# Designs tried in a protein design run: peptides against a protein of PDB entry 6EJA. Part 22

Target 1, 276 residues: chain A of PDB entry 6EJA
Amino acid sequence: VEYMPANPVRIAFVLVVHGRASRQLQRMFKAIYHKDHFYYIHVDKRSNYLHRQVLQVSRQYSNVRVTPWRMATIWGGASLLSTYLQSMRDLLEMTDWPWDFFINLSAADYPIRTNDQLVAFLSRYRDMNFLKSHGRDNARFIRKQGLDRLFLECDAHMWRLGDRRIPEGIAVDGGSDWFLLNRRFVEYVTFSTDDLVTKMKQFYSYTLLPAESFFHTVLENSPHCDTMVDNNLRITNWNRKLGCKCQYKHIVDWCGCSPNDFKPQDFHRFQQTARP

## One batch from the design tools (peptide; made by RFdiffusion4, then SolubleMPNN)

Design b1_p10_2_s3 (from b1_p10_2, 7 letters changed)
Fold by OpenDDE base, seed 5:
Structure b1_p10_2_s3 (fold): chain B 276 residues (1-276), chain A 10 residues (1-10)
Amino acid sequence: as target 1 above (276 residues)
Amino acid sequence: EEPVFSAITE
């Protein structure tokens, strides 16, 4: 028997897309689309063809919108966090879209639950935030993520400028850059003027892969820390053999891995994967 | 096991 909520949550899906991932996007959109949810799509500034395609979709569905602003994002760039933060602000200002949860997606990530399951789950835990942590040694994580290094995004490159210190009193955490955040926390991140949010926004403006750590760190050090759940309810198409070749050294003064886009043959995983 | 985060080393 599945839980049927009396007041089901409504989800704002934020899709960040680029390049020629039109087929993947179409598949994902079809898989996640529901009339009761909202879809806010950012298309990379350089992906004009994709932008035209997405605009066409947005004109067909009242609950699908495209960001009027577009950023040129790079792998590991601080601008990705800016994209999410601006999207959050936009979504909060859309009074006609009463969403309860923020969920980000890309072509390399799918929700593991069906819509009904996801809605039921989130409706039961509507006061919680879902971020998956690395689950390893934190010092090692900091080192590997380069969080103790200062980066500057400029001219489509992440320049490593030097070393820096983690702010005192802050417990840094991170892991997956795929998360499920409730509206209350998004409001906090967007509008709070407390020292934590202010300092972290500044800190992560010069951070490599900021989305993998910013929200974790802010949440865990905030008055909302008790809402943390170490789970993102996602399946990501990781393939270390293919994705960990240090392929981004040309744009980032660091080395990292990348998940792969989902293909039709990968869809069977959604039904077979068991996650809590 | 596949990683949760992306970065490896400098």
Scores: peptide ipSAE 0.195, ipTM 0.838, DockQ to the pose 0.167
Fold by OpenDDE base, seed 1:
Structure b1_p10_2_s3 (fold): chain B 276 residues (1-276), chain A 10 residues (1-10)
Amino acid sequence: as target 1 above (276 residues)
Amino acid sequence: EEPVFSAITE
C-alpha cells in the first residue's frame, strides 16, 4: 500500500560506472533522478571520456557529485568493495547530504518499485537492511564463489594464490551485490573497530566478487543482525544463456556470470522528475 | 531459476 510518509527517507544512490556506456547511464539517471535524493558517481580510472560527461552532469545538479578519487576496477575485483566502502565514508562525511539509505545501481539492475513506492516502503522500514541471499546450500555457495580461495587483484587481474579457511565463528552468507542499506548500518561498517568488521575487511580484500558476500556476512554476524531482510527489491536482468559463458576467465582465475543491461523501455518503473 | 550471484566455478 502506497502512502505519503510524514518524514520520507532520502536515498543516496551510488553508481559505479565504466566504459563507454554514456547513453545507458544518461537514460538510467533520468529515470531515477529526484530532487530529494542524492547521487554519488564513481567513474573507472580508465574511463576518461565518461568521466568528463559525468562531471558535466554533476555541475548541473546540486545533488549529484562525482568521486574525486577513481579506481581501476575489473570484474570480480576486490577493488569494487573498496569503491563502495570509500564511497560510504565519503557520503557519511557529507554533512550537507542527509541521506537515510545507501542504494547501489547499475545498468543491469533496477528497483522494482516506483520512486514513490520505494520511498514509502523504505520510510516504513527505515531500520531494516535489504540484502538478497542465495537461498540455497551455503557450502555450495562458498565453493562456487571461491570464498575458500585467496585472490589478489594486481595488474588488472584477479590472481588465485591458494586456499584459505573461513574465519572461525563467522557465518558466511551472500548473494546479490545489489542492496539497500540504512545509514546506521553503513556507519557501523565504516567506523566500527570491532573484531568482526576489522577481520572481514581484511578477509574480503582478498576475495573474488566481494560485494556479493561482504555486507551479508558482516550484517548477519553483527549486533545489527536482526535488521536483515532477505530482499533487495530489485529486478536483475539475468540470462544464463547469454551471461554465463566464462567470459571473464582472462581477467580472473575463476568462472562467472554477468547480468545483461536493461533496455531503455525497462526504465519505466521510475517516474521521471523534471529538472528544477 | 536465475542466479542471484555471479560466480559459478573455478
Scores: peptide ipSAE 0.221, ipTM 0.847, DockQ to the pose 0.166
Fold by OpenDDE base, seed 4:
Parts: structure tokens; C-alpha cells; sequence
Structure b1_p10_2_s3 (fold): chain B 276 residues (1-276), chain A 10 residues (1-10)
């Protein structure tokens, strides 16, 4: 028998979507939609058709909203972090949406649990933050991520400007850019004026793939460090053979991988499979 | 094991 919490957590799902992923988005939305949760969707500034579709959905559901602002994000761009941070601020300002957890999703990533399981789990661990670390050599991670390099997002490109130093006294960590963050930590990230948050926001504004490291690093160096759980409860459709072809070299001055979008045949893994 | 992060190298 599954645990039924007395005070179930409510989740703010933030969906960052772009391009022609309407079908994938629809599938994911259908899979994760619940009346007790909240859905905040950012559509890339360039994806007007998708935006219109998402707006239509948002008008049909009271717990679905679309960001009134839209960013033109690129793979690996610092603007993705900005998107999340602004979304977090927006969600915190939505007093009519009493969410307890922030969860980001894309068409290439699914929660590994059913809604009931997820809610039960998060309700049990409502004071924790779930971030999946790379779990390997940190120096290698820094090198591979280019964290010791300075990047500038400009003209739909991530320009590598040169080398930089990791801020002194900061333990850098990272891994998956899919995370489950409790409201308290989101509040901290959003409103804290301490040196850590201030410096990290600045640092990561010039960082490649910032979402894969920012929240990890901030959390682990913050007073909330003891709340970290090395798990993001995700199924990511990773296939190195297919996804690691330096396919973004035209966009960023770096080489990277990307997970594949989930296909209908992959949908069964949503409930049954752990993260590969 | 599949990677959990995206970047590979320069």
C-alpha cells in the first residue's frame, strides 16, 4: 500500500519548450497533468506557433500559465538559467499558487514515478532538494563543462571569451539540469542577497550550460547544503551514440551532448524504469 | 553509465 500523505505537496512544473515539439509537449503534459499541481510554461521567443498552441492550453486549465515574457534561448546558453530564475520569481509572486516544489521538465525528460508516488515521496521529503550530481571526478567535470571558461551569450551564440577562475572558497558541483527544488530553497535562490547567491548569479551568467551546475553549486555552498539528495527522480532518454555528435558547435564554442526526445514507444518507461 | 551532463569538451 502506497503512503498517502496527510498534507500532500503541490508541484510547480516549469516547462521550457521550443521548436516543433508540440506533440511531445502534449504527451508530456498529458502524462504529468494533475489538477492539484501548477504548470508554468515558457515558450522560446522564436517558437510562435508553439506559443499559440500552449496559450490555447493555458486558457483551458486554470492551473496552467504561460510566461508573459519569452526568451530566445540557445543550447547551452546562459539565458536558460535566467529563464528558470525568472520563472522561480514569477512563481513565488503568484500568491494564488501555493506550490511546495519546483520541477523543471522538457520533452526529453520524464519523472520516473506516477503522480501519486511522486507526491508521496516529496511529501515525505519535503525539506529536501533533489539534484543529481555527475558522480565522477570533479576536476574532469569542470573541464568538460567548461566551467573554467568564460562564455558570452550574444547573437544566438555562446562565445568563448577566455579562461576564468572558479571563485575562491566555492565548491563547484553539477550534473543533471533536471532538478526538484523545494520552495524554501527557491526562495533563497530568488531573494537572498548574500555573497554566495550574488556571486554565483554573476558567475553563471557567463557560464555554458549553467542549469547543470548553478543550483548544485549554490545549494552545496549554502546554509541549505544538508538538504541535498543526489537524485533527480528522472528518466532521461540518453543515448550517447546518438546524442553526442557535437551537434551544437554552430551555436556554442564547445562540444556537448543532448538527450533524445521521448517517443511514444518510450512512454512506458515513465512509470517503470529508473534513470539509466 | 550514461552521462548526466551535456558538455564533452572544447
Amino acid sequence: as target 1 above (276 residues)
Amino acid sequence: EEPVFSAITE
Scores: peptide ipSAE 0.202, ipTM 0.838, DockQ to the pose 0.166
Fold by OpenDDE base, seed 3:
Structure b1_p10_2_s3 (fold): chain B 276 residues (1-276), chain A 10 residues (1-10)
Amino acid sequence: as target 1 above (276 residues)
Amino acid sequence: EEPVFSAITE
């Protein structure tokens, strides 16, 4: 549904970038930039060149900031969740940035809607949270994700330490690590001291690919569970043949896949994909 | 069929 909202939502885009993908980042930034939104960029601790480039961008735009802290993240690392959580806290403390939604992006995942469409949609459903679930056998998901395994991120490696049990009474869910979360839920995740949030933060600090499950699980077991929408309003350039080669076994004691970065020629796909 | 999550096997 597209309309002109009287009070359009403002979005905090969180970008987690690494390497030397300056061109890709620039393309994505240009594609999603709008003066009414906010952009908070985390550059990997090891990516100094990219950091310098991103800092230059942030100096040119008042609504673009770079995290003063930087994490050294690895594929599947628990530290990625820490990055998001700290970014959320930072954004909530930025009183001069009145954002309504938190959206994470990378070069491998693009919104399927134009800015106007996205803003209109989110303005209509500003009380909802958008997370895409795996949509199949949850037991299979747990097994494949290794959620019943204990991992420790140390020395740029995810070490599998052993087996663990899913916390009792918790309905685990997950899927895409790309989500759209409203400010209220972000506030809950950031500041709540209830047993759910506390235990889940602890649990997921030893979890492989935590961002693919943490927010789903917290939301669905929280008082905000009725705000769940099984849609992340984006397209991910998945290609199983290219991305599923267990290419990360040197980094993590697990086998995983990764999406492919979008290329300029892939942008036409955004217009072809429609989601309710 | 494309995955929506990254992990596949131990």
Scores: peptide ipSAE 0.215, ipTM 0.844, DockQ to the pose 0.180

Design b1_p10_2_s4 (from b1_p10_2, 6 letters changed)
Fold by OpenDDE base, seed 1:
Structure b1_p10_2_s4 (fold): chain B 276 residues (1-276), chain A 10 residues (1-10)
Amino acid sequence: as target 1 above (276 residues)
Amino acid sequence: EPPVFSAITE
């Protein structure tokens, strides 16, 4: 038995997809789709086949839209943050989509709860933001993330240009790039002109894997800092043995890991029963 | 234990 809130939150799911894995995307979509939520999908500029497939889906569901703009994204690229930020702006401008939470998803990361559980939970904590921190040595995190290094995304590569300093007075944090953000905070990030947001947007424009740290850092240093919950309510298919091979060295002047995409048998937590 | 973040080192 699950609690049914009187005023259930509605979620804007943002999917950033690439490649030709239409079948995988379809499986994921079916697993997370609900008529009460909204789905905004960005397809990599280079993934035309996938884009066509996603467009077909968007035409079938009124609560599914595809970004009219498309970026060429790379692993670890700063452009991923740009994608999220632009998506946030778009979603805020969609007056016909009254969403309460922003949630990003990939095939490698899923909510750990059913839709009803997730909605019930978020409805109870609708004023909170859910960001999972690394929870360890922050100095080590900075070093490993290369946050003290300046990167430039250009020509499908993340170029390491040199060293840089962390802005004074800023408490840097980060961890998972999968988060649940309430509309209020998204509005703040999108429209605030304060020094924090302005500086952080600039700083993270030259940052490797910016989504793993930007929102954490902004939130914790903002007037909304008391809304942070150190949990992203996710299950991520991490396998260091398989995913940590420095496989992106050809794209980024850094080494990193990646989670594995969930297989069909892994779709056990967020499967929807109510489908159109 | 699984990592929370992706980056490792230079």
Scores: peptide ipSAE 0.220, ipTM 0.850, DockQ to the pose 0.164
Fold by OpenDDE base, seed 3:
Structure b1_p10_2_s4 (fold): chain B 276 residues (1-276), chain A 10 residues (1-10)
Amino acid sequence: as target 1 above (276 residues)
Amino acid sequence: EPPVFSAITE
């Protein structure tokens, strides 16, 4: 779907970056930058060099800001969700940035549409939220994700403390931790004091890979459940042979995979992906 | 069949 919208949506892109991969970030930034959108960048607390580089970028563009707070995050850490939640609150408090959609990005994923196509699409479906579900056996998903296990993030490690029960009456879902959320839903997640949001924030503060499930679960159990679209409008460079080697066992008391960073030569794959 | 989520097993 592509048309010229009368009132095009404006996007708040949230980038969570770490390490010294400045070139990858620069490539991604160049690919997604537009004057009408907003970019809020969190740099890992330990990545001071990268932080300095990102600050330089933010000084050059009025629609680019860097989080004044910085978290030390680890793979699968609950703190990643905290990062997103805090960034959401910050973005909602930025009255001079009238964004309509929240989109998180990293070097591991890439939009499958041009800016014009993306804006046109989101402008048409501005009341929807886009989250990609695993789309299979939910019980298996829960087991594989360790959602029935209690984790504690401490000293740069995700400690498995024991078993836990899924909250009663909650339909758990999840999949990709890359999503497109409309402002209304972000407001709900940020400011709602209902039992769902309150309990889920607590539940997921002890959850492995919380971003892959939190927003799905909250949305599907909320009054906004009818706004869910099972699509995140992006491609992720998954390669199980390379990314699924339990390489994070030293950090997390669990076995997991990671996507590969996109390379310039991977661009052709973006055009091959067809999504509604 | 690329994965959608990251976790595999305990």
Scores: peptide ipSAE 0.198, ipTM 0.844, DockQ to the pose 0.166
Fold by OpenDDE base, seed 5:
Structure b1_p10_2_s4 (fold): chain B 276 residues (1-276), chain A 10 residues (1-10)
Amino acid sequence: as target 1 above (276 residues)
Amino acid sequence: EPPVFSAITE
């Protein structure tokens, strides 16, 4: 029996898309679209064809908007976090869009629940934030993520400049860069002037893969720390055989894995997934 | 088994 909330949450879906993922985007959009939710789409500055396609969609639906600004992002680049932060600010300034949750998506990620299930779940836990942690040795995580290294995004490259220290008194955490954040926490991240948010924004502006750690770290060290749930309710198309070949070494002075875009033939996995 | 985070080594 499905729980039906009296005051269902409304979701702001933020899509960061690039390249030739038109088919994947269309499929995902159709799968997640609902008239009661909101969709804010950022298209990479270099993906003009995709941008035109997305603009056409936004003209057809009143609850779909495209960012008027566009960034040229790279894998692992600090600019991805900037994209999310600016999107959050934009969404908070849209007074005509009363959203309750922020959810980011890409072509390589899908929610594992139906809309009704997702809304019911989030409506029940509307005061919580959902971020999936790595769940392993934190020191190892820091080393592997290069969090103790200083990076600079410049000329479409992440340059490793040297070593750096993790700020004292900060418990660093991270994992998945796919998250579900409630509006209250997004407001905190966007407008707080406390030392934590200020320091972390500065710290992560020189961080590799910042979205995998920024929100975790800020949340866990904030007054909102008790709202964290170690789950992102996602299925990600990870394939180590295909995604862990250090394929971005030419872009970043580091080595990492990447998930693969979902294909139509992968759809069967969505129906077979167990609840986390 | 599948990773949660992307980075693996320097």
Scores: peptide ipSAE 0.179, ipTM 0.833, DockQ to the pose 0.167
Fold by OpenDDE base, seed 2:
Structure b1_p10_2_s4 (fold): chain B 276 residues (1-276), chain A 10 residues (1-10)
Amino acid sequence: as target 1 above (276 residues)
Amino acid sequence: EPPVFSAITE
């Protein structure tokens, strides 16, 4: 018997999609859709066909919306963070969508738990934020992520302009760019005018793969630091043989990996995998 | 064993 919370949390799922991932998106959407949750979808500015398809879906479901604005994002681009931040603002301004948690998704990442399990879990820990850290040498992480390098997103490329210093007094952390954030923290990130949020937004506007460390860093240095849980409750389809080939050198002045999109044959893992 | 983050090196 599963625990049924008296006041179940409602989730705002944010999907950032691009390219020809229509089938994958449709499969994921069907797998995660629930009438009690909300779905906010950003389609890359260049993906017009996908945009039309997503619009059709949004017209069929009252709890599915598409961003009226669209960004042209690239792998590792700083604009991805901008996309998340703007979507967060939009979601906070949607008074008719009383969501409690923000969860981002892609075709390469999926929540481990079933909807009922996820809702039960988050309802129990509704005051927590779930971000998975790299769990290793932080200095090594900084170096590997290029956080001490200045990047500029321009002309669909992440240009490495030079070296930079990590702001003093900031404990940098990061790891997975897939997270579960409670509404309160999202409100803080969106509307706070304190020095931390202001500086970090500026800093990460010139950062490679910003979503992998922005929210970690902001949270851990914020008044909300005690709410962090080092777990994102995700299954990520990592395959180093397929995803780690420095395949993005033509897009970014750095070398990185990417998880692989889930295929239909991979979905059986969602029912069998669990994390403590 | 699987990586948590994407970046490898410069």
Scores: peptide ipSAE 0.217, ipTM 0.848, DockQ to the pose 0.166

Design b1_p10_3_s1 (from b1_p10_3, 6 letters changed)
Fold by OpenDDE base, seed 3:
Structure b1_p10_3_s1 (fold): chain B 276 residues (1-276), chain A 10 residues (1-10)
Amino acid sequence: as target 1 above (276 residues)
Amino acid sequence: ENPLATGFLP
């Protein structure tokens, strides 16, 4: 028996897209679109064709908006976090969009539940935040992610400038850069002036792949730490053989893996259920 | 094993 919530949560989906993959985006959009949710789409500043296409879509749906600002992001760039943070602020300022959860998506990641299941689940756990941790040696994670290194995003490159220390008293965590955050926590991240949020925003402005660690770290060290759930309810199309070849060395002074974009034939996998 | 975090040392 599927739980039907009396007050179903409404989701703000934030899509960060680039390139010319209009058809793929359209397919994904159709798969995740629901009239009760909200869709806020950032198109890379360099992707003008895609931007035009997305604008056309946004004009057709009242619950779809495109960011009026556009950033030029690179793989692993600190600017990706800036994109999320600014989108969060924008969404909080949209008083006509009463969303309860923030969910980021790309063509390489998809929720593993149907809309009804997702809404039911989140409605039941509306006070929780869902971030998937690496679940391994944290020291190794820090090293692998280069969190103990200082990076500067400049001229479409992530420059490794040197070593740095993890802020004292902070328990760093991270893993997947796909998360489900409740509005309350987003408000905290956006508007809090406490030392944690302030320092972490500064710290992660010089961080490689910041979205994989920022929200985890902030949440776990915040007064909201008890709301952490180690699950992001996502399915990702990983192919390590193809995706882990330091293919981004020309962009960043580090190595990393990238997932493959979902293809239409992959959509059948989206019906998988995750344990609560 | 699917990587959750993408970074690794060069």
Scores: peptide ipSAE 0.100, ipTM 0.793, DockQ to the pose 0.632
Fold by OpenDDE base, seed 4:
Structure b1_p10_3_s1 (fold): chain B 276 residues (1-276), chain A 10 residues (1-10)
Amino acid sequence: as target 1 above (276 residues)
Amino acid sequence: ENPLATGFLP
């Protein structure tokens, strides 16, 4: 028997998709779709075929929309954060979509709960934000992520320009770029004009893999810091042997791991597997 | 344990 909350939260799912991920997207969409939630899909500017397919889906479901703007994003690019931030703004401006949580997903990362479980859980903890931290040495994290390096996204490449300092007084954190953020915090990130948000937006506009650290860092240094939960409620199909081969050197002046896309046979693990 | 953070130095 699932707990049924009196006021169930409604989720805005943001999907950032590109390339030939039509099948994976379809699987993901089928897995997460519910009439009470909202789906906002950004298709990479270069993925026209996928865009057409997604548009077709959006026309069939009233709670599915496609971003009217499209960015050309690259792995590790600062533009990914921009995509999320703009999506957040859009979603906040959609007064007809009363969502309570912002959740980003890809075909490589699935919620570990059924919809009912997820809704029940988030309804219980609707004032919390869920971001999974790296759980290791922070200095090492900074080095590995290149947070102490200045990057410029230009011509579909992340150029490493040089070294930089972490802003004074800021405790940097990060980990997974998959997060569950409540509306209140999204509002703060989107509309706050305080020094923290302003400086961090600027800082992370020149950051590699910004989504893995921006929200963590902003949250933990903000007045909302007490809402932090070190869990993103995800199962990620990580395989270091397969995913950590510096496959993105041609795109960024750095290296990184990439999780494997889930396959149909992996779906059985949703309820049984903990995040590694 | 699999990494959460994806970045690493070349």
Scores: peptide ipSAE 0.096, ipTM 0.782, DockQ to the pose 0.610
Fold by OpenDDE base, seed 2:
Structure b1_p10_3_s1 (fold): chain B 276 residues (1-276), chain A 10 residues (1-10)
Amino acid sequence: as target 1 above (276 residues)
Amino acid sequence: ENPLATGFLP
């Protein structure tokens, strides 16, 4: 008999979508949609057609909303973090959506468990936060991610301005930009005025690929540090041969790999793959 | 080995 929690957690899924990912989005949405969860979708400012499509979906489902604000984001841009932070604030202000977990999704990432399994798991560990760390040399991570470099997002480009120092007393960590965060931690990140949150928001506003490190770093240095689980419960469609060609030099003064979008044939893996 | 973080040096 599958374990059914008495008080199942409800999830706020935040989708950040752009470009021509309409088909992928539709497939993903159908795969992840459940009446007991909430879906908050941000569409890139430049993706008007996609925005219209998403609006149509939101009108059909009471638990689907679209951000009234839209940002123009770029790969690796600091504005992606701003998008997440603003969406978190919005979700916390939605009193009619009693969500327990925040989960971000894109066409390149999907939870590895079925809805029932995911809900059961998160209901059991509702006080935990799930972020996957890189698991390697941290100094190397800092260098590879350019965390010791100052970046400015301007004119749809991430400009490398120079070198910077990591704030003293902060243990920087990171890895996957896909995470599962409980409401309590989201509240902390959103409303705390302590030195950690304030400094990190400032620091990461000039950071490349901030979502891969911000929440890890804040969590591990916060009073909530004991709630971290080094697992994001995700399956990502990685293909280094296709995704690691330094293809973003025209957008960012740095290099990075990009996971591939899931294709219809990839969705079968979601139900069968379990992470040890 | 699949990367968890996407950044790498130019």
Scores: peptide ipSAE 0.101, ipTM 0.792, DockQ to the pose 0.623
Fold by OpenDDE base, seed 5:
Structure b1_p10_3_s1 (fold): chain B 276 residues (1-276), chain A 10 residues (1-10)
Amino acid sequence: as target 1 above (276 residues)
Amino acid sequence: ENPLATGFLP
């Protein structure tokens, strides 16, 4: 028997999109759209065609908005975290959008639950935050992520400047850059002036792939640490054989992977498997 | 699920 919440949570979906993936975005949007949720879409500054398409959608739905600001983001860039943080601030300032959860999405990632299942689940666990950890050796994670390295985003490149120390007393964690965060934690991240949040925002402004680690690290070292759930309820069209070729060396002084875009034929896998 | 970074450039 499916749980029916008396006070169902409302979700703010933050979509970060770029390129010419209009069809994929349309498919994803149709799959996740519900009148009771909110959709805040950031389109890369360089993706003007996509921006026009998204604006058209936003004019058709009162619960869909497009960021008035647009960033030019690169793979692994620290600016991606800035995008999320700014979108969080915007969403908290939208008094007419009473959302309970923040969920980020791209065209290459989908929730593995139906709307009803997702809402039921989050309504039951509305005080929790869902972040998937790497589940491996942490020292190896730090090394492979380059967290002990200083990066500078400049001229559409992530420059590796040298070594750095992880702040004393901080337990670094990370894994997936897809997360489900409750409003309370988002408020904390956005408005807290404590040493943890301040220090981590500074630290991660010079970090490669910051979204894979920032929220994990902040949460686990914060007074909200007991709200951590090691799961993000995602499915991604992931093929490492194709996506892990150090193909970003021209953008970043580091190696990494990328997921594949979803195709219509991939939809049959939804809700059956978790992200690898 | 795995993080995206894989390490140093060869």
Scores: peptide ipSAE 0.104, ipTM 0.790, DockQ to the pose 0.465; fails the geometry check

